# Ledger of designs, part 37: peptides against a protein of PDB entry 6CSU

Target 1, 51 residues: chain A of PDB entry 6CSU
Amino acid sequence: GALEELRGQYIKAVKKIKCDMLRYIQESKERAAEMVKAEVLRERQETARKM

## One batch from the design tools (peptide; made by RFdiffusion4, then SolubleMPNN)

Design b2_p16_1_s1 (from b2_p16_1, 6 letters changed)
Fold by OpenDDE base, seed 4:
Structure b2_p16_1_s1 (fold): chain B 51 residues (1-51), chain C 51 residues (1-51), chain A 16 residues (1-16)
Amino acid sequence: as target 1 above (51 residues)
Amino acid sequence: as target 1 above (51 residues)
Amino acid sequence: SIIDEIEKKEKETLEK
């Protein structure tokens, strides 16, 4: 009935949200890793410049 | 240094995202629960009307 | 890790 259908829709929506969130976290981690990598490179270059 | 600061900023940002996501999930669950509650009431009323 | 903790807590939240 309508209740079961609503329950099903809710479960489906929650699963979708979960997947979206995990993907967002993963993408955020990747972006952060790239920023750290870039900063390390800049620091190394700056250190070398000051030697 | 800059790297440590960036790392700190990343950690802070991730923590914020975590909190936001958990809050969003909780709010979504609450909305879903209210919808289910409303549907149950409607179904009961409709059933009663058809008796 | 912090991410592992996030995923764990998310899972727990969704399963409630």
Scores: peptide ipSAE 0.117, ipTM 0.591, DockQ to the pose 0.087
Fold by OpenDDE base, seed 5:
Structure b2_p16_1_s1 (fold): chain B 51 residues (1-51), chain C 51 residues (1-51), chain A 16 residues (1-16)
Amino acid sequence: as target 1 above (51 residues)
Amino acid sequence: as target 1 above (51 residues)
Amino acid sequence: SIIDEIEKKEKETLEK
């Protein structure tokens, strides 16, 4: 019935949000890691120039 | 120094990720609520047609 | 890790 259908749709929506959130976190972490990596490379280059 | 700067940048990146995640979750919940609202309206209309 | 703690908190926020 309508009540069960609404409940089902709500649960489905929550599950989708959970999955999307996890994906977003993963992508954000990857971007952060790349930024840190780039910064480390810049620092190493600067150190090398000072040698 | 370089070490402190890297640490600072890492912390800044983490904070940004946290904020972006919270915003994403909030927006996703709002979208889910709108979907449920629309479904409720459709169900009410169907019920009305059967009267 | 700090990132893991953030992920945990976000999951809790989702369930509110």
Scores: peptide ipSAE 0.116, ipTM 0.593, DockQ to the pose 0.085
Fold by OpenDDE base, seed 3:
Structure b2_p16_1_s1 (fold): chain B 51 residues (1-51), chain C 51 residues (1-51), chain A 16 residues (1-16)
Amino acid sequence: as target 1 above (51 residues)
Amino acid sequence: as target 1 above (51 residues)
Amino acid sequence: SIIDEIEKKEKETLEK
């Protein structure tokens, strides 16, 4: 009935939010890691030039 | 020095990620809530028509 | 790690 349909839609929405959150977190971490790697590389190059 | 700069950049990046995550989650929850409200309204209207 | 702590807080926020 209507109540069951509503419950089903709610559960589906919550699951969607969970999945979106996990994906966003993962992508953000990957971007941060890449940024740090790039910076480390630049610092190494700068250090090498000063030698 | 270079080490302090890297540390500073890391901290800044982490703070940015935190803020972005919180905002994303909040917006997602708001969208879900709105979806549920709309569905509840439709169900009430349907129930009323069947009476 | 700081990242792990952030993820934990985000999970808690989602469940509220």
Scores: peptide ipSAE 0.113, ipTM 0.592, DockQ to the pose 0.089
Fold by OpenDDE base, seed 1:
Structure b2_p16_1_s1 (fold): chain B 51 residues (1-51), chain C 51 residues (1-51), chain A 16 residues (1-16)
Amino acid sequence: as target 1 above (51 residues)
Amino acid sequence: as target 1 above (51 residues)
Amino acid sequence: SIIDEIEKKEKETLEK
């Protein structure tokens, strides 16, 4: 019935949100990691130039 | 020094990620709520037509 | 880790 359908839709939506959140977190962490790597590289290059 | 700068950047990035995640979750929940409301409305209208 | 703690808190927020 309509109630069961609504319940099912809600559960499906929540599961989707969970998955989307996890994906977003992962992507954000990856971007942060890339920023750190870029900074480390920059610092190493700068140090090398000063030697 | 470079190490402290890197540490600072990392902490800043993590804080930003946290904030972005919270916002994303909130927005996702809001969208889900709107979908549920729309479905409830649809079902009510359909029931009314059949009566 | 700090990231893990953040993820845990976010999960709790989602489940409220």
Scores: peptide ipSAE 0.114, ipTM 0.594, DockQ to the pose 0.090

Design b2_p16_1_s2 (from b2_p16_1, 6 letters changed)
Fold by OpenDDE base, seed 3:
Structure b2_p16_1_s2 (fold): chain B 51 residues (1-51), chain C 51 residues (1-51), chain A 16 residues (1-16)
Amino acid sequence: as target 1 above (51 residues)
Amino acid sequence: as target 1 above (51 residues)
Amino acid sequence: SLIEKIDKLEKETLEK
């Protein structure tokens, strides 16, 4: 019935939101890690040039 | 020095990531809330038609 | 409420 359909739609929506959030957080963490690695590499190269 | 600069860049990057995540979550929440409200309204209308 | 449940889900997700 209508009640069961609404409940089903709600559960599906919540699951989708959770999935989207987790994916975004994971991708954001990966981008941050890559940015930090790149910065460390650049600093190492800069230090080497100054020696 | 290089260490302080790297630390500063790391902190800035992390803050940016946090802000991006919060903004994404807020926008996602707003979309989800609107979707739920629309569904509830449709179900109320459907129930009324069946009575 | 449904909104509160979404808020809770968001909070739990950020803490991971």
Scores: peptide ipSAE 0.113, ipTM 0.573, DockQ to the pose 0.075
Fold by OpenDDE base, seed 5:
Structure b2_p16_1_s2 (fold): chain B 51 residues (1-51), chain C 51 residues (1-51), chain A 16 residues (1-16)
Amino acid sequence: as target 1 above (51 residues)
Amino acid sequence: as target 1 above (51 residues)
Amino acid sequence: SLIEKIDKLEKETLEK
């Protein structure tokens, strides 16, 4: 019935959001690691030029 | 009735999840910025010692 | 984006 359908839709939506969040967290960690790596390389160049 | 109440609870729960996600994203950006800053400072010291 | 997906879900729910 309508009640069961609504409950099912809620559960489905929440599960999807959970999966999307986990993916976002993982991708965010990867982006952060790459950003740090890039910044370190840039900083080495800048420091070398000033010395 | 029961149907309207359940619908309301669904909407409320989804809105809360949205807010939590936005907060997480903002905090993640702040942590990333601080991490980069710390890494830059450390790298300057390392480079200076090697020159 | 994740936010856009959530907004879409909310809209669909409100229209039912």
Scores: peptide ipSAE 0.126, ipTM 0.598, DockQ to the pose 0.529
Fold by OpenDDE base, seed 2:
Structure b2_p16_1_s2 (fold): chain B 51 residues (1-51), chain C 51 residues (1-51), chain A 16 residues (1-16)
Amino acid sequence: as target 1 above (51 residues)
Amino acid sequence: as target 1 above (51 residues)
Amino acid sequence: SLIEKIDKLEKETLEK
């Protein structure tokens, strides 16, 4: 019935949000790692240049 | 009735998830910024030490 | 974005 259908829609929506969030977290971690690597490299270059 | 109550609970739950995600994203960005600052500082120290 | 998707879900739910 309508009640069961609404419950099903809620569960489906929550699962979708969960999956999207997990993907976002993973992609964010990857971007953060690349940012740190790039920053470390630039900082080494700048420090060496100033010495 | 039961249908309207479930609908209300669904909306409330989705809003809660939205708020939690926004908070997580904000906190994650702050932690990432601090991580980068700390890494840059450490890298400057290590580079200087090795020169 | 994730936020836009959630906003869309909320809107669709309110339209029911």
Scores: peptide ipSAE 0.131, ipTM 0.605, DockQ to the pose 0.597
Fold by OpenDDE base, seed 1:
Structure b2_p16_1_s2 (fold): chain B 51 residues (1-51), chain C 51 residues (1-51), chain A 16 residues (1-16)
Amino acid sequence: as target 1 above (51 residues)
Amino acid sequence: as target 1 above (51 residues)
Amino acid sequence: SLIEKIDKLEKETLEK
């Protein structure tokens, strides 16, 4: 019935939010990792030039 | 020193990610809520037309 | 965690 449909829609929405959050976390972690790698590389290169 | 600066940058980046995630979650929840509202309205209208 | 809270909310919704 209508109540079950509403409940189902709500649950579906919550599940979508969960999936979106997990995806965002993963993408954010990847971006952060790349930023850290870039910074470490930059610092190493800068140090090497100053030696 | 350079190490402290790197640590500081990392912590700052993580904090930013956290804030971005919270914002994304909020936006996702809002979008999901709107989708549910729209669907419920559609179903109610459709049911009413069939009565 | 947020995921656990979501899972809890889903469970509560299903049991209504």
Scores: peptide ipSAE 0.117, ipTM 0.576, DockQ to the pose 0.110

Design b2_p16_1_s3 (from b2_p16_1 with L3I R9I E16K)
Fold by OpenDDE base, seed 1:
Structure b2_p16_1_s3 (fold): chain B 51 residues (1-51), chain C 51 residues (1-51), chain A 16 residues (1-16)
Amino acid sequence: as target 1 above (51 residues)
Amino acid sequence: as target 1 above (51 residues)
Amino acid sequence: SIIEKIEEIEKETLEK
């Protein structure tokens, strides 16, 4: 019935939000890792250039 | 020095990520609330139409 | 580590 449909839609929406959040977290971690990697590389290059 | 600069940049990046995540979570909660609201309204309208 | 700090931030964020 309508109640079951509403319940199902709610559960589906919650699951979607959860997945979206997990994806966002993962992407943020990836971006953070790339930023750190890039900065470390930059610093190493700068040090090498000055030596 | 370079190490302090790197540290500072890291801290800044992490703070930004934290803020972005908080914002995303808030927006997700808002979207969820709107979805539920819309669905409840739809079901009420459908019920009323059939009565 | 940086990853651990990020994970801590994530945890704190999700607990709100």
Scores: peptide ipSAE 0.068, ipTM 0.542, DockQ to the pose 0.092
Fold by OpenDDE base, seed 4:
Structure b2_p16_1_s3 (fold): chain B 51 residues (1-51), chain C 51 residues (1-51), chain A 16 residues (1-16)
Amino acid sequence: as target 1 above (51 residues)
Amino acid sequence: as target 1 above (51 residues)
Amino acid sequence: SIIEKIEEIEKETLEK
């Protein structure tokens, strides 16, 4: 009935949100990794410049 | 250094996002609970009307 | 490590 359908829709929506969240975190990790890589490179270059 | 600060900022940002998403899910659960409550009430009323 | 901290965040999130 309508109640079961509503429950099902809610559960589906929550699952979708969780999946979206995890995907966002993963994408954020990837972006952070690239930023870290870039920063390490800059630091190495700056250190070399000061030697 | 800058690298450590970046790492710290990232972790802080991710924690913030996590908290925001959890809050959103909690609010969604609350809204869903209210909708379920309302639906149960409507179904009971409709059942009574048909008896 | 940073990765371990992120994994912990993910784990905690999934447990909610």
Scores: peptide ipSAE 0.071, ipTM 0.546, DockQ to the pose 0.084
Fold by OpenDDE base, seed 3:
Structure b2_p16_1_s3 (fold): chain B 51 residues (1-51), chain C 51 residues (1-51), chain A 16 residues (1-16)
Amino acid sequence: as target 1 above (51 residues)
Amino acid sequence: as target 1 above (51 residues)
Amino acid sequence: SIIEKIEEIEKETLEK
């Protein structure tokens, strides 16, 4: 019935939000890690130039 | 240094995102719950009319 | 870690 259909829609929506949230967090972490790696590399190069 | 500053910015950004997403999910759940309650009430009223 | 804390809070938030 209509109640079961509404429940199904709710569950589907919550699952979608959960997946979107987790994906966003994962992608954000990956971008941050890449920026940190780049900065570490630049600092190592700078250290080498000062020797 | 620049690396520590970047780390600090990342932590702050992730905290902000976490709070925003959790608030969004909570508000979405509250709206869904309200819709379900309304539907249950309507179905109970319909059942009563058929008796 | 901050990520582990976020995942824990996510679980709690989505629980019925």
Scores: peptide ipSAE 0.074, ipTM 0.552, DockQ to the pose 0.066
Fold by OpenDDE base, seed 5:
Parts: structure tokens; sequence; C-alpha cells
Structure b2_p16_1_s3 (fold): chain B 51 residues (1-51), chain C 51 residues (1-51), chain A 16 residues (1-16)
């Protein structure tokens, strides 16, 4: 019935939002990792210049 | 140093995003509950009309 | 590590 369908739609929507959130966090993590790698490289280059 | 600051800023940003998304889910749950309540009321009214 | 902290955030998110 309509109530069961609405309940099902709600649960489905919440699950989708949760998955989208986790994907966003994962992508953010990947971007941050790349930024950290770039910074580490910069610092290593600076250290090398001082040697 | 700059590297540690970047790490700290990333963790802080991710925590904020997590909190924002959890709040969004909570608000979504509240809206869903109101929709269910409205549907129940509608169905009760329809049942009453058939009596 | 920061990676472990991020993984913990993901875990906590899944528990909600």
Amino acid sequence: as target 1 above (51 residues)
Amino acid sequence: as target 1 above (51 residues)
Amino acid sequence: SIIEKIEEIEKETLEK
C-alpha cells in the first residue's frame, strides 16, 4: 500500500544519501592525499637546495 | 610546519563535512516523518468517507 | 595517522 511504498522510498533515499556522502569523503581524502604529496615534494626540494 | 598545518586543516574540514551531512540526514528523516504523518491522515480520511 | 583518523570518520558515519 501507499504507506509501505512511502516507507520504502524513504529508506532508499536515506541509503543513497549515505552512499553519496561516503563517496564524497573518499574523493576528498584522495584530493587531500595529493595535496600532501605535493607539499612533501616541495619540502624535500627546499631541503635539497639547502644542502 | 606547513605540512602539519595542512593535515590538521584537512581533518578539521572532513569533520565539518561529516557533521553537515549527518545534520542533513537528520533533517531528511524529520521531513520524511512529516510526509508519513500526512499520508496516514489522508488514508484515514479516505477510509472515513467510505464508511 | 591522518589516514586512520579519516577511516574512523567514515566508520562513525556508517554507524549513524
Scores: peptide ipSAE 0.068, ipTM 0.545, DockQ to the pose 0.076

Design b2_p16_1_s4 (from b2_p16_1, 6 letters changed)
Fold by OpenDDE base, seed 3:
Structure b2_p16_1_s4 (fold): chain B 51 residues (1-51), chain C 51 residues (1-51), chain A 16 residues (1-16)
Amino acid sequence: as target 1 above (51 residues)
Amino acid sequence: as target 1 above (51 residues)
Amino acid sequence: SILEKIDKIEEETLKK
């Protein structure tokens, strides 16, 4: 009935949010790792240049 | 009626989850920024020491 | 964590 449908819609929405969150976390970790690598490289270059 | 009340409760719950997610994202960004700053500092020190 | 909270919400809703 209507109640079951509403409950189903709620669960579906929550699952979607969970999935989106997991994806965001994973992608954020990947981006952060690449950002750190790039920053480390740039910093090494800059420091070496200034020495 | 009861159905509208339940609907309202589900909507409220979803909104709460959304809010918590946004807060988590913001806090994660802040933590990531601080982590990068710390890494940059360490890398500068290490590179300078090796020069 | 937020993921644990979501899991709990799912669990609580499903058992009703």
Scores: peptide ipSAE 0.189, ipTM 0.662, DockQ to the pose 0.495
Fold by OpenDDE base, seed 1:
Structure b2_p16_1_s4 (fold): chain B 51 residues (1-51), chain C 51 residues (1-51), chain A 16 residues (1-16)
Amino acid sequence: as target 1 above (51 residues)
Amino acid sequence: as target 1 above (51 residues)
Amino acid sequence: SILEKIDKIEEETLKK
């Protein structure tokens, strides 16, 4: 009935939010790792040139 | 009525989850920025000592 | 955590 359908829609929405958050966390970790890698490499080169 | 009230409660709960997620994202960005800052500083010092 | 809170809400809704 309408009540069960509404409950189902709520649960579906919550699950969607959870999935989106998990994906965001994973992608954020990957981006952070690449950013740090690039920054460290750049910094080594820059510091070496200034010595 | 009862159905409308329940709908309202579900919508409120979803909005709360959304707000919590947005706060998490913001805090995560701040932590990431501080981590990168610290890593860059450490790397400068390390590279300089190796020159 | 936020994930734990979501799981808790799901659990509470499902047991009703």
Scores: peptide ipSAE 0.189, ipTM 0.660, DockQ to the pose 0.498
Fold by OpenDDE base, seed 2:
Structure b2_p16_1_s4 (fold): chain B 51 residues (1-51), chain C 51 residues (1-51), chain A 16 residues (1-16)
Amino acid sequence: as target 1 above (51 residues)
Amino acid sequence: as target 1 above (51 residues)
Amino acid sequence: SILEKIDKIEEETLKK
């Protein structure tokens, strides 16, 4: 019935949010790792250049 | 009625999850920024030390 | 964590 359908829609929405959140976290971690690697490399170059 | 009340409760719950997710994302970005700043500082120190 | 909160909401909803 309408009540069960509404409950199902809510569960589906929550699951979608959870999946999106997990994906965001994973992608964010990957981007952060790449950013740190790039920044470390640039900083080494800049430090070496100034010495 | 009961159906409308339940619908309202589900909508409210989903909105709460959305708000919590946005807050988490914002806090995560702030922590990531601080992590990068700290890493850059440490890398400058290590590079200088090794020269 | 937020993931734990989502899991809890799913669990409580499924119990109904």
Scores: peptide ipSAE 0.191, ipTM 0.663, DockQ to the pose 0.499
Fold by OpenDDE base, seed 5:
Structure b2_p16_1_s4 (fold): chain B 51 residues (1-51), chain C 51 residues (1-51), chain A 16 residues (1-16)
Amino acid sequence: as target 1 above (51 residues)
Amino acid sequence: as target 1 above (51 residues)
Amino acid sequence: SILEKIDKIEEETLKK
């Protein structure tokens, strides 16, 4: 019935949000690692050039 | 009626989860920026010491 | 954490 359908839609929405959050966290970690690596390399170049 | 009230409660709950996610994303960006800043400073010290 | 909060919401919804 309408109540069961509504409950089902809510559960589906929550599950989707959970999945999206997990994906975001994983991708964010990967991006952070790459940003740190790139920044370290750039900083080494800049520091060496100024010496 | 009861159905409309439940619908409203489910919508409210989903909206809250969405808001919490957005806040987490913002705070995560701020923490990432601070980590990059700290890494840059550490790298400058290390590079200078090796020269 | 947010994930823990979501898990709790799912659990509470399923038992109703």
Scores: peptide ipSAE 0.188, ipTM 0.659, DockQ to the pose 0.463

Design b2_p16_2_s1 (from b2_p16_2, 6 letters changed)
Fold by OpenDDE base, seed 5:
Structure b2_p16_2_s1 (fold): chain B 51 residues (1-51), chain C 51 residues (1-51), chain A 16 residues (1-16)
Amino acid sequence: as target 1 above (51 residues)
Amino acid sequence: as target 1 above (51 residues)
Amino acid sequence: MKKIEETVEELEKKLS
């Protein structure tokens, strides 16, 4: 019935948000690591040029 | 009626979760920026010592 | 993130 459908829709939405969140966290960690690596390399080049 | 009230509550709950997630994303970006800044400073010191 | 997870868990419990 209408009540069961409504409940089902809510649960589905919550589960989707949870999954998206967990995925974002994992991907964010990976991106952060790459950003730091790239920035370190760039900074070394800049520092060397100025010396 | 009862059905409309439940619908409203479910919608409100989903919106809250979404908002919390977006806030986390924003705060994560800010923390990442600070981490990069700190790493840059540390790298400059290291590079300078080795020259 | 812990706060978000807690919110999700709380709401799921209410729906059980």
Scores: peptide ipSAE 0.120, ipTM 0.635, DockQ to the pose 0.452
Fold by OpenDDE base, seed 2:
Structure b2_p16_2_s1 (fold): chain B 51 residues (1-51), chain C 51 residues (1-51), chain A 16 residues (1-16)
Amino acid sequence: as target 1 above (51 residues)
Amino acid sequence: as target 1 above (51 residues)
Amino acid sequence: MKKIEETVEELEKKLS
């Protein structure tokens, strides 16, 4: 019936949100890690030039 | 120093992730709500045709 | 992530 179909659609939407968020979070973490690594490298290079 | 600057970069990255997540969550909820509304409309239309 | 996952699970449970 209509109620069951509506519930099904909502659950499907919620599951999609979950998957998208998990993917987004993982990708965001990876990007953040790369930014931090780049900063570390820059700091090391600066230190090397000053030595 | 280098440690403090790295810490600052890490904190900045984490804060950005948090903000992006909150925005994405909100936008995802809005999209899900629209999908549910569309389903409700379709069900109402189907019911009307059967009456 | 755990908090989000838990929230999703709770919503699914309410609809089941």
Scores: peptide ipSAE 0.108, ipTM 0.580, DockQ to the pose 0.167
Fold by OpenDDE base, seed 3:
Parts: C-alpha cells; sequence; structure tokens
Structure b2_p16_2_s1 (fold): chain B 51 residues (1-51), chain C 51 residues (1-51), chain A 16 residues (1-16)
C-alpha cells in the first residue's frame, strides 16, 4: 500500500545518500593525498629556485 | 492522519541527513586545508634544518 | 554534493 511504498522510497533515498557519501569520502581522501603531494613538490621547487 | 504524519517525519529525517552531510563536508574541507598547511610548514622546517 | 541534493529533491518530490 501507500505506506509501504512511502517507506520504501525513504529507505531507498537514505541508502543512496549513504552510498554517495561513502564514495565522496573515499574520493576526498584520494584528492587530499594528491593535493598534499603537489603542495610539497611546489614547496621544494620554490626552495630550489631560491638557492 | 497517520500517513501524513509519517510522510512529514521522513521528510524531516532526510533534511536532517542532508544538513549533517553538508556540515561534514565543510568541516572536512577545513581539516584538509589545515593538513596541507601543516605539511608545508614541516617541509619548510626540514629544508631549513638541511641548510 | 549535487548528487545527494538531487536525491533529496527527488524524494521530496515523491513525498509531495
Amino acid sequence: as target 1 above (51 residues)
Amino acid sequence: as target 1 above (51 residues)
Amino acid sequence: MKKIEETVEELEKKLS
């Protein structure tokens, strides 16, 4: 009935949000790691140019 | 009626989840920025010690 | 977060 359908829609939406968030977190961790590496490299390059 | 009340509760719950996730993302960005700053500082300190 | 926002919007539409 309508109640079961409504509940199903809610559960489906929540599960999708959870999945999207977990993916976001994983991708965010990867991007953060690459960003740190890039920043370290730029810092080293800047230091080298100043020597 | 009961169905309308439950619908309202589901909408409220989803909106709360959205809000919590947006807050988490914002805080995550801030933490990432601070982590990058800390890494840059450590890199500079290491370079200074090697001079 | 656009994907999550879209999911919420779609749900709200279904619940309306």
Scores: peptide ipSAE 0.139, ipTM 0.639, DockQ to the pose 0.797
Fold by OpenDDE base, seed 4:
Structure b2_p16_2_s1 (fold): chain B 51 residues (1-51), chain C 51 residues (1-51), chain A 16 residues (1-16)
Amino acid sequence: as target 1 above (51 residues)
Amino acid sequence: as target 1 above (51 residues)
Amino acid sequence: MKKIEETVEELEKKLS
Protein backbone atom coordinates (compact mmCIF):
# COMPACT_ATOMS: atom_id res chain seq x y z
CA GLY B 1 0.00 0.00 0.00
CA ALA B 2 0.83 3.67 0.00
CA LEU B 3 2.34 3.54 3.50
CA GLU B 4 4.71 0.69 2.66
CA GLU B 5 5.62 2.31 -0.64
CA LEU B 6 6.48 5.61 1.02
CA ARG B 7 8.47 3.84 3.72
CA GLY B 8 10.47 2.04 1.06
CA GLN B 9 11.12 5.26 -0.81
CA TYR B 10 12.37 7.03 2.30
CA ILE B 11 14.64 4.15 3.29
CA LYS B 12 16.09 4.09 -0.21
CA ALA B 13 16.63 7.84 -0.17
CA VAL B 14 18.31 7.77 3.23
CA LYS B 15 20.67 5.00 2.14
CA LYS B 16 21.58 6.97 -0.96
CA ILE B 17 22.23 10.11 1.07
CA LYS B 18 24.45 8.15 3.44
CA CYS B 19 26.50 6.74 0.58
CA ASP B 20 26.79 10.10 -1.15
CA MET B 21 27.98 11.82 2.01
CA LEU B 22 30.55 9.15 2.81
CA ARG B 23 31.86 9.34 -0.75
CA TYR B 24 32.05 13.12 -0.54
CA ILE B 25 34.06 12.92 2.67
CA GLN B 26 36.44 10.33 1.23
CA GLU B 27 37.01 12.34 -1.93
CA SER B 28 37.47 15.48 0.13
CA LYS B 29 40.20 13.77 2.16
CA GLU B 30 41.95 12.69 -1.02
CA ARG B 31 41.77 16.19 -2.48
CA ALA B 32 43.11 17.66 0.74
CA ALA B 33 46.05 15.26 0.69
CA GLU B 34 46.89 16.21 -2.89
CA MET B 35 46.61 19.88 -2.00
CA VAL B 36 49.13 19.44 0.81
CA LYS B 37 51.54 17.60 -1.50
CA ALA B 38 51.31 20.39 -4.04
CA GLU B 39 51.85 23.02 -1.38
CA VAL B 40 54.90 21.19 -0.02
CA LEU B 41 56.46 21.07 -3.47
CA ARG B 42 55.80 24.74 -4.08
CA GLU B 43 57.17 25.72 -0.70
CA ARG B 44 60.37 23.72 -1.18
CA GLN B 45 60.99 25.47 -4.48
CA GLU B 46 60.31 28.89 -3.00
CA THR B 47 62.51 28.32 0.02
CA ALA B 48 65.34 26.93 -2.09
CA ARG B 49 65.25 29.89 -4.45
CA LYS B 50 65.37 32.39 -1.60
CA MET B 51 68.51 30.82 -0.14
CA GLY C 1 -1.56 9.18 10.65
CA ALA C 2 1.42 6.93 10.13
CA LEU C 3 2.07 8.31 6.65
CA GLU C 4 2.25 11.90 7.86
CA GLU C 5 4.34 10.86 10.83
CA LEU C 6 6.92 9.09 8.66
CA ARG C 7 7.03 12.05 6.30
CA GLY C 8 7.61 14.38 9.22
CA GLN C 9 10.38 12.20 10.62
CA TYR C 10 12.11 12.01 7.24
CA ILE C 11 11.98 15.76 6.72
CA LYS C 12 13.29 16.43 10.21
CA ALA C 13 16.17 13.98 9.79
CA VAL C 14 17.11 15.33 6.36
CA LYS C 15 17.22 18.86 7.72
CA LYS C 16 19.48 17.70 10.53
CA ILE C 17 21.76 15.87 8.09
CA LYS C 18 22.00 19.01 5.98
CA CYS C 19 22.99 21.10 8.98
CA ASP C 20 25.50 18.52 10.17
CA MET C 21 27.05 18.32 6.70
CA LEU C 22 27.41 22.07 6.39
CA ARG C 23 28.98 22.31 9.82
CA TYR C 24 31.35 19.44 9.03
CA ILE C 25 32.41 21.08 5.77
CA GLN C 26 33.05 24.41 7.45
CA GLU C 27 35.06 22.88 10.28
CA SER C 28 36.94 20.68 7.81
CA LYS C 29 37.93 23.72 5.76
CA GLU C 30 39.25 25.44 8.86
CA ARG C 31 41.23 22.38 9.92
CA ALA C 32 42.60 21.94 6.41
CA ALA C 33 43.78 25.54 6.34
CA GLU C 34 45.58 25.12 9.65
CA MET C 35 47.09 21.84 8.45
CA VAL C 36 48.50 23.55 5.36
CA LYS C 37 49.96 26.38 7.43
CA ALA C 38 51.63 23.91 9.75
CA GLU C 39 52.98 21.88 6.84
CA VAL C 40 54.38 24.98 5.16
CA LEU C 41 56.21 25.94 8.35
CA ARG C 42 57.68 22.46 8.80
CA GLU C 43 58.71 22.27 5.16
CA ARG C 44 60.49 25.62 5.29
CA GLN C 45 62.44 24.52 8.33
CA GLU C 46 63.38 21.17 6.82
CA THR C 47 64.44 22.68 3.52
CA ALA C 48 66.50 25.34 5.25
CA ARG C 49 68.37 22.80 7.38
CA LYS C 50 69.14 20.61 4.38
CA MET C 51 70.81 23.46 2.52
CA MET A 1 31.08 12.12 9.69
CA LYS A 2 30.16 10.19 12.79
CA LYS A 3 27.29 12.54 13.63
CA ILE A 4 25.92 12.25 10.12
CA GLU A 5 26.13 8.48 10.19
CA GLU A 6 24.35 8.43 13.52
CA THR A 7 21.57 10.64 12.18
CA VAL A 8 21.06 8.38 9.19
CA GLU A 9 21.05 5.30 11.37
CA GLU A 10 18.51 6.84 13.71
CA LEU A 11 16.20 7.63 10.82
CA GLU A 12 16.54 4.13 9.42
CA LYS A 13 15.59 2.74 12.81
CA LYS A 14 12.50 4.95 12.97
CA LEU A 15 11.46 3.81 9.51
CA SER A 16 11.99 0.12 10.28
Scores: peptide ipSAE 0.129, ipTM 0.638, DockQ to the pose 0.672

Design b2_p16_2_s2 (from b2_p16_2, 6 letters changed)
Fold by OpenDDE base, seed 4:
Structure b2_p16_2_s2 (fold): chain B 51 residues (1-51), chain C 51 residues (1-51), chain A 16 residues (1-16)
Amino acid sequence: as target 1 above (51 residues)
Amino acid sequence: as target 1 above (51 residues)
Amino acid sequence: MESIEKTVEELEKELS
């Protein structure tokens, strides 16, 4: 019935949002990891230049 | 340092996303609950009209 | 992410 259909649609929407958010977080983690690696490299280079 | 700042910013962003997601879900639940209540009312009214 | 996933799963259970 209409109630069951509404519930089903809501659950489906929540699941989609969950997946989208988790994907976003994962992509953010990947970008952050790359930025950290780049910063580590820069710091090592700066240390080398100061020596 | 820059590494610690980057880490802090990342953690802050993740926390923000978490909060935003939870808020979205909560608001969605509230809207869904209202829609369900409205549908129940409509169904009861339809039943009454058919009787 | 794990904590977020668990939280979302718990919320989904409440909707079931």
Scores: peptide ipSAE 0.086, ipTM 0.551, DockQ to the pose 0.142
Fold by OpenDDE base, seed 2:
Structure b2_p16_2_s2 (fold): chain B 51 residues (1-51), chain C 51 residues (1-51), chain A 16 residues (1-16)
Amino acid sequence: as target 1 above (51 residues)
Amino acid sequence: as target 1 above (51 residues)
Amino acid sequence: MESIEKTVEELEKELS
């Protein structure tokens, strides 16, 4: 019935949002790590140029 | 009725998830910025020590 | 806007 259908839609939607959140968190961590690596490399170069 | 209650619960849950995600995104950006600043400072010190 | 924000907005519209 309508109640069971709505419950199913609710659960499906919440599960999708949860998956999207987890993916975003994982990708955000990876981007942050790459940003740090890039900045470290750039900083080494800048330090060398200023010597 | 039960159908209206379920609809209300769904909307409430979705809105909460939205708010939690927006907060996480903002805090993640701030943490990333601070991490880069800290790493740059550390790298400058390490470079100096290795000279 | 993040993909999750778009998903949430779409879900809210379906229940409006």
Scores: peptide ipSAE 0.089, ipTM 0.559, DockQ to the pose 0.469
Fold by OpenDDE base, seed 3:
Structure b2_p16_2_s2 (fold): chain B 51 residues (1-51), chain C 51 residues (1-51), chain A 16 residues (1-16)
Amino acid sequence: as target 1 above (51 residues)
Amino acid sequence: as target 1 above (51 residues)
Amino acid sequence: MESIEKTVEELEKELS
């Protein structure tokens, strides 16, 4: 019935949101790691030029 | 009725998820900025010791 | 806008 269908849609939507959240978190961590890596390399070069 | 209540519950849940994600994104950006700042400072010191 | 935000907005629209 309508109630079961709506419940099913809700559950499906929530599962999708959860997956999207987890993916975003994972990708965010990866981007953060790459950002730090790049910054470290740039900073080494900058400091080297000043010394 | 039950259908309206379920709809209301879903809307409320979706709104909460939206708010939670926006907060997470904002806090993640702030943490990333702090991590970069800290790493830059540490790297300057490390490079200085090697030169 | 992040994918999750778009998803939420679309779902809210469907329920309205």
Scores: peptide ipSAE 0.093, ipTM 0.571, DockQ to the pose 0.526
Fold by OpenDDE base, seed 1:
Structure b2_p16_2_s2 (fold): chain B 51 residues (1-51), chain C 51 residues (1-51), chain A 16 residues (1-16)
Amino acid sequence: as target 1 above (51 residues)
Amino acid sequence: as target 1 above (51 residues)
Amino acid sequence: MESIEKTVEELEKELS
């Protein structure tokens, strides 16, 4: 019935969110790692300029 | 020192991830709710056509 | 699925 259909639609939406979240978490971690790497590199270059 | 600085950079990145995820979760829930609403509306219209 | 809040908190603890 209508209640079961609505439940099914909700579950489908939640599963979509879960998948998107897992992907976004991974991508966000990768972007953060790249940001840290770039920052460390800049700091090393700055330290070198102090010598 | 360098070790503490690296830890600080990582923690900063983790905090950035946290904020991005919380925003993503909220926006994703809102989009999912709109999708479900639209689907329910279409189903109601389809039921009406059966009458 | 563990909450993002708890996951981040545990990561911060590990780095401290």
Scores: peptide ipSAE 0.071, ipTM 0.534, DockQ to the pose 0.154

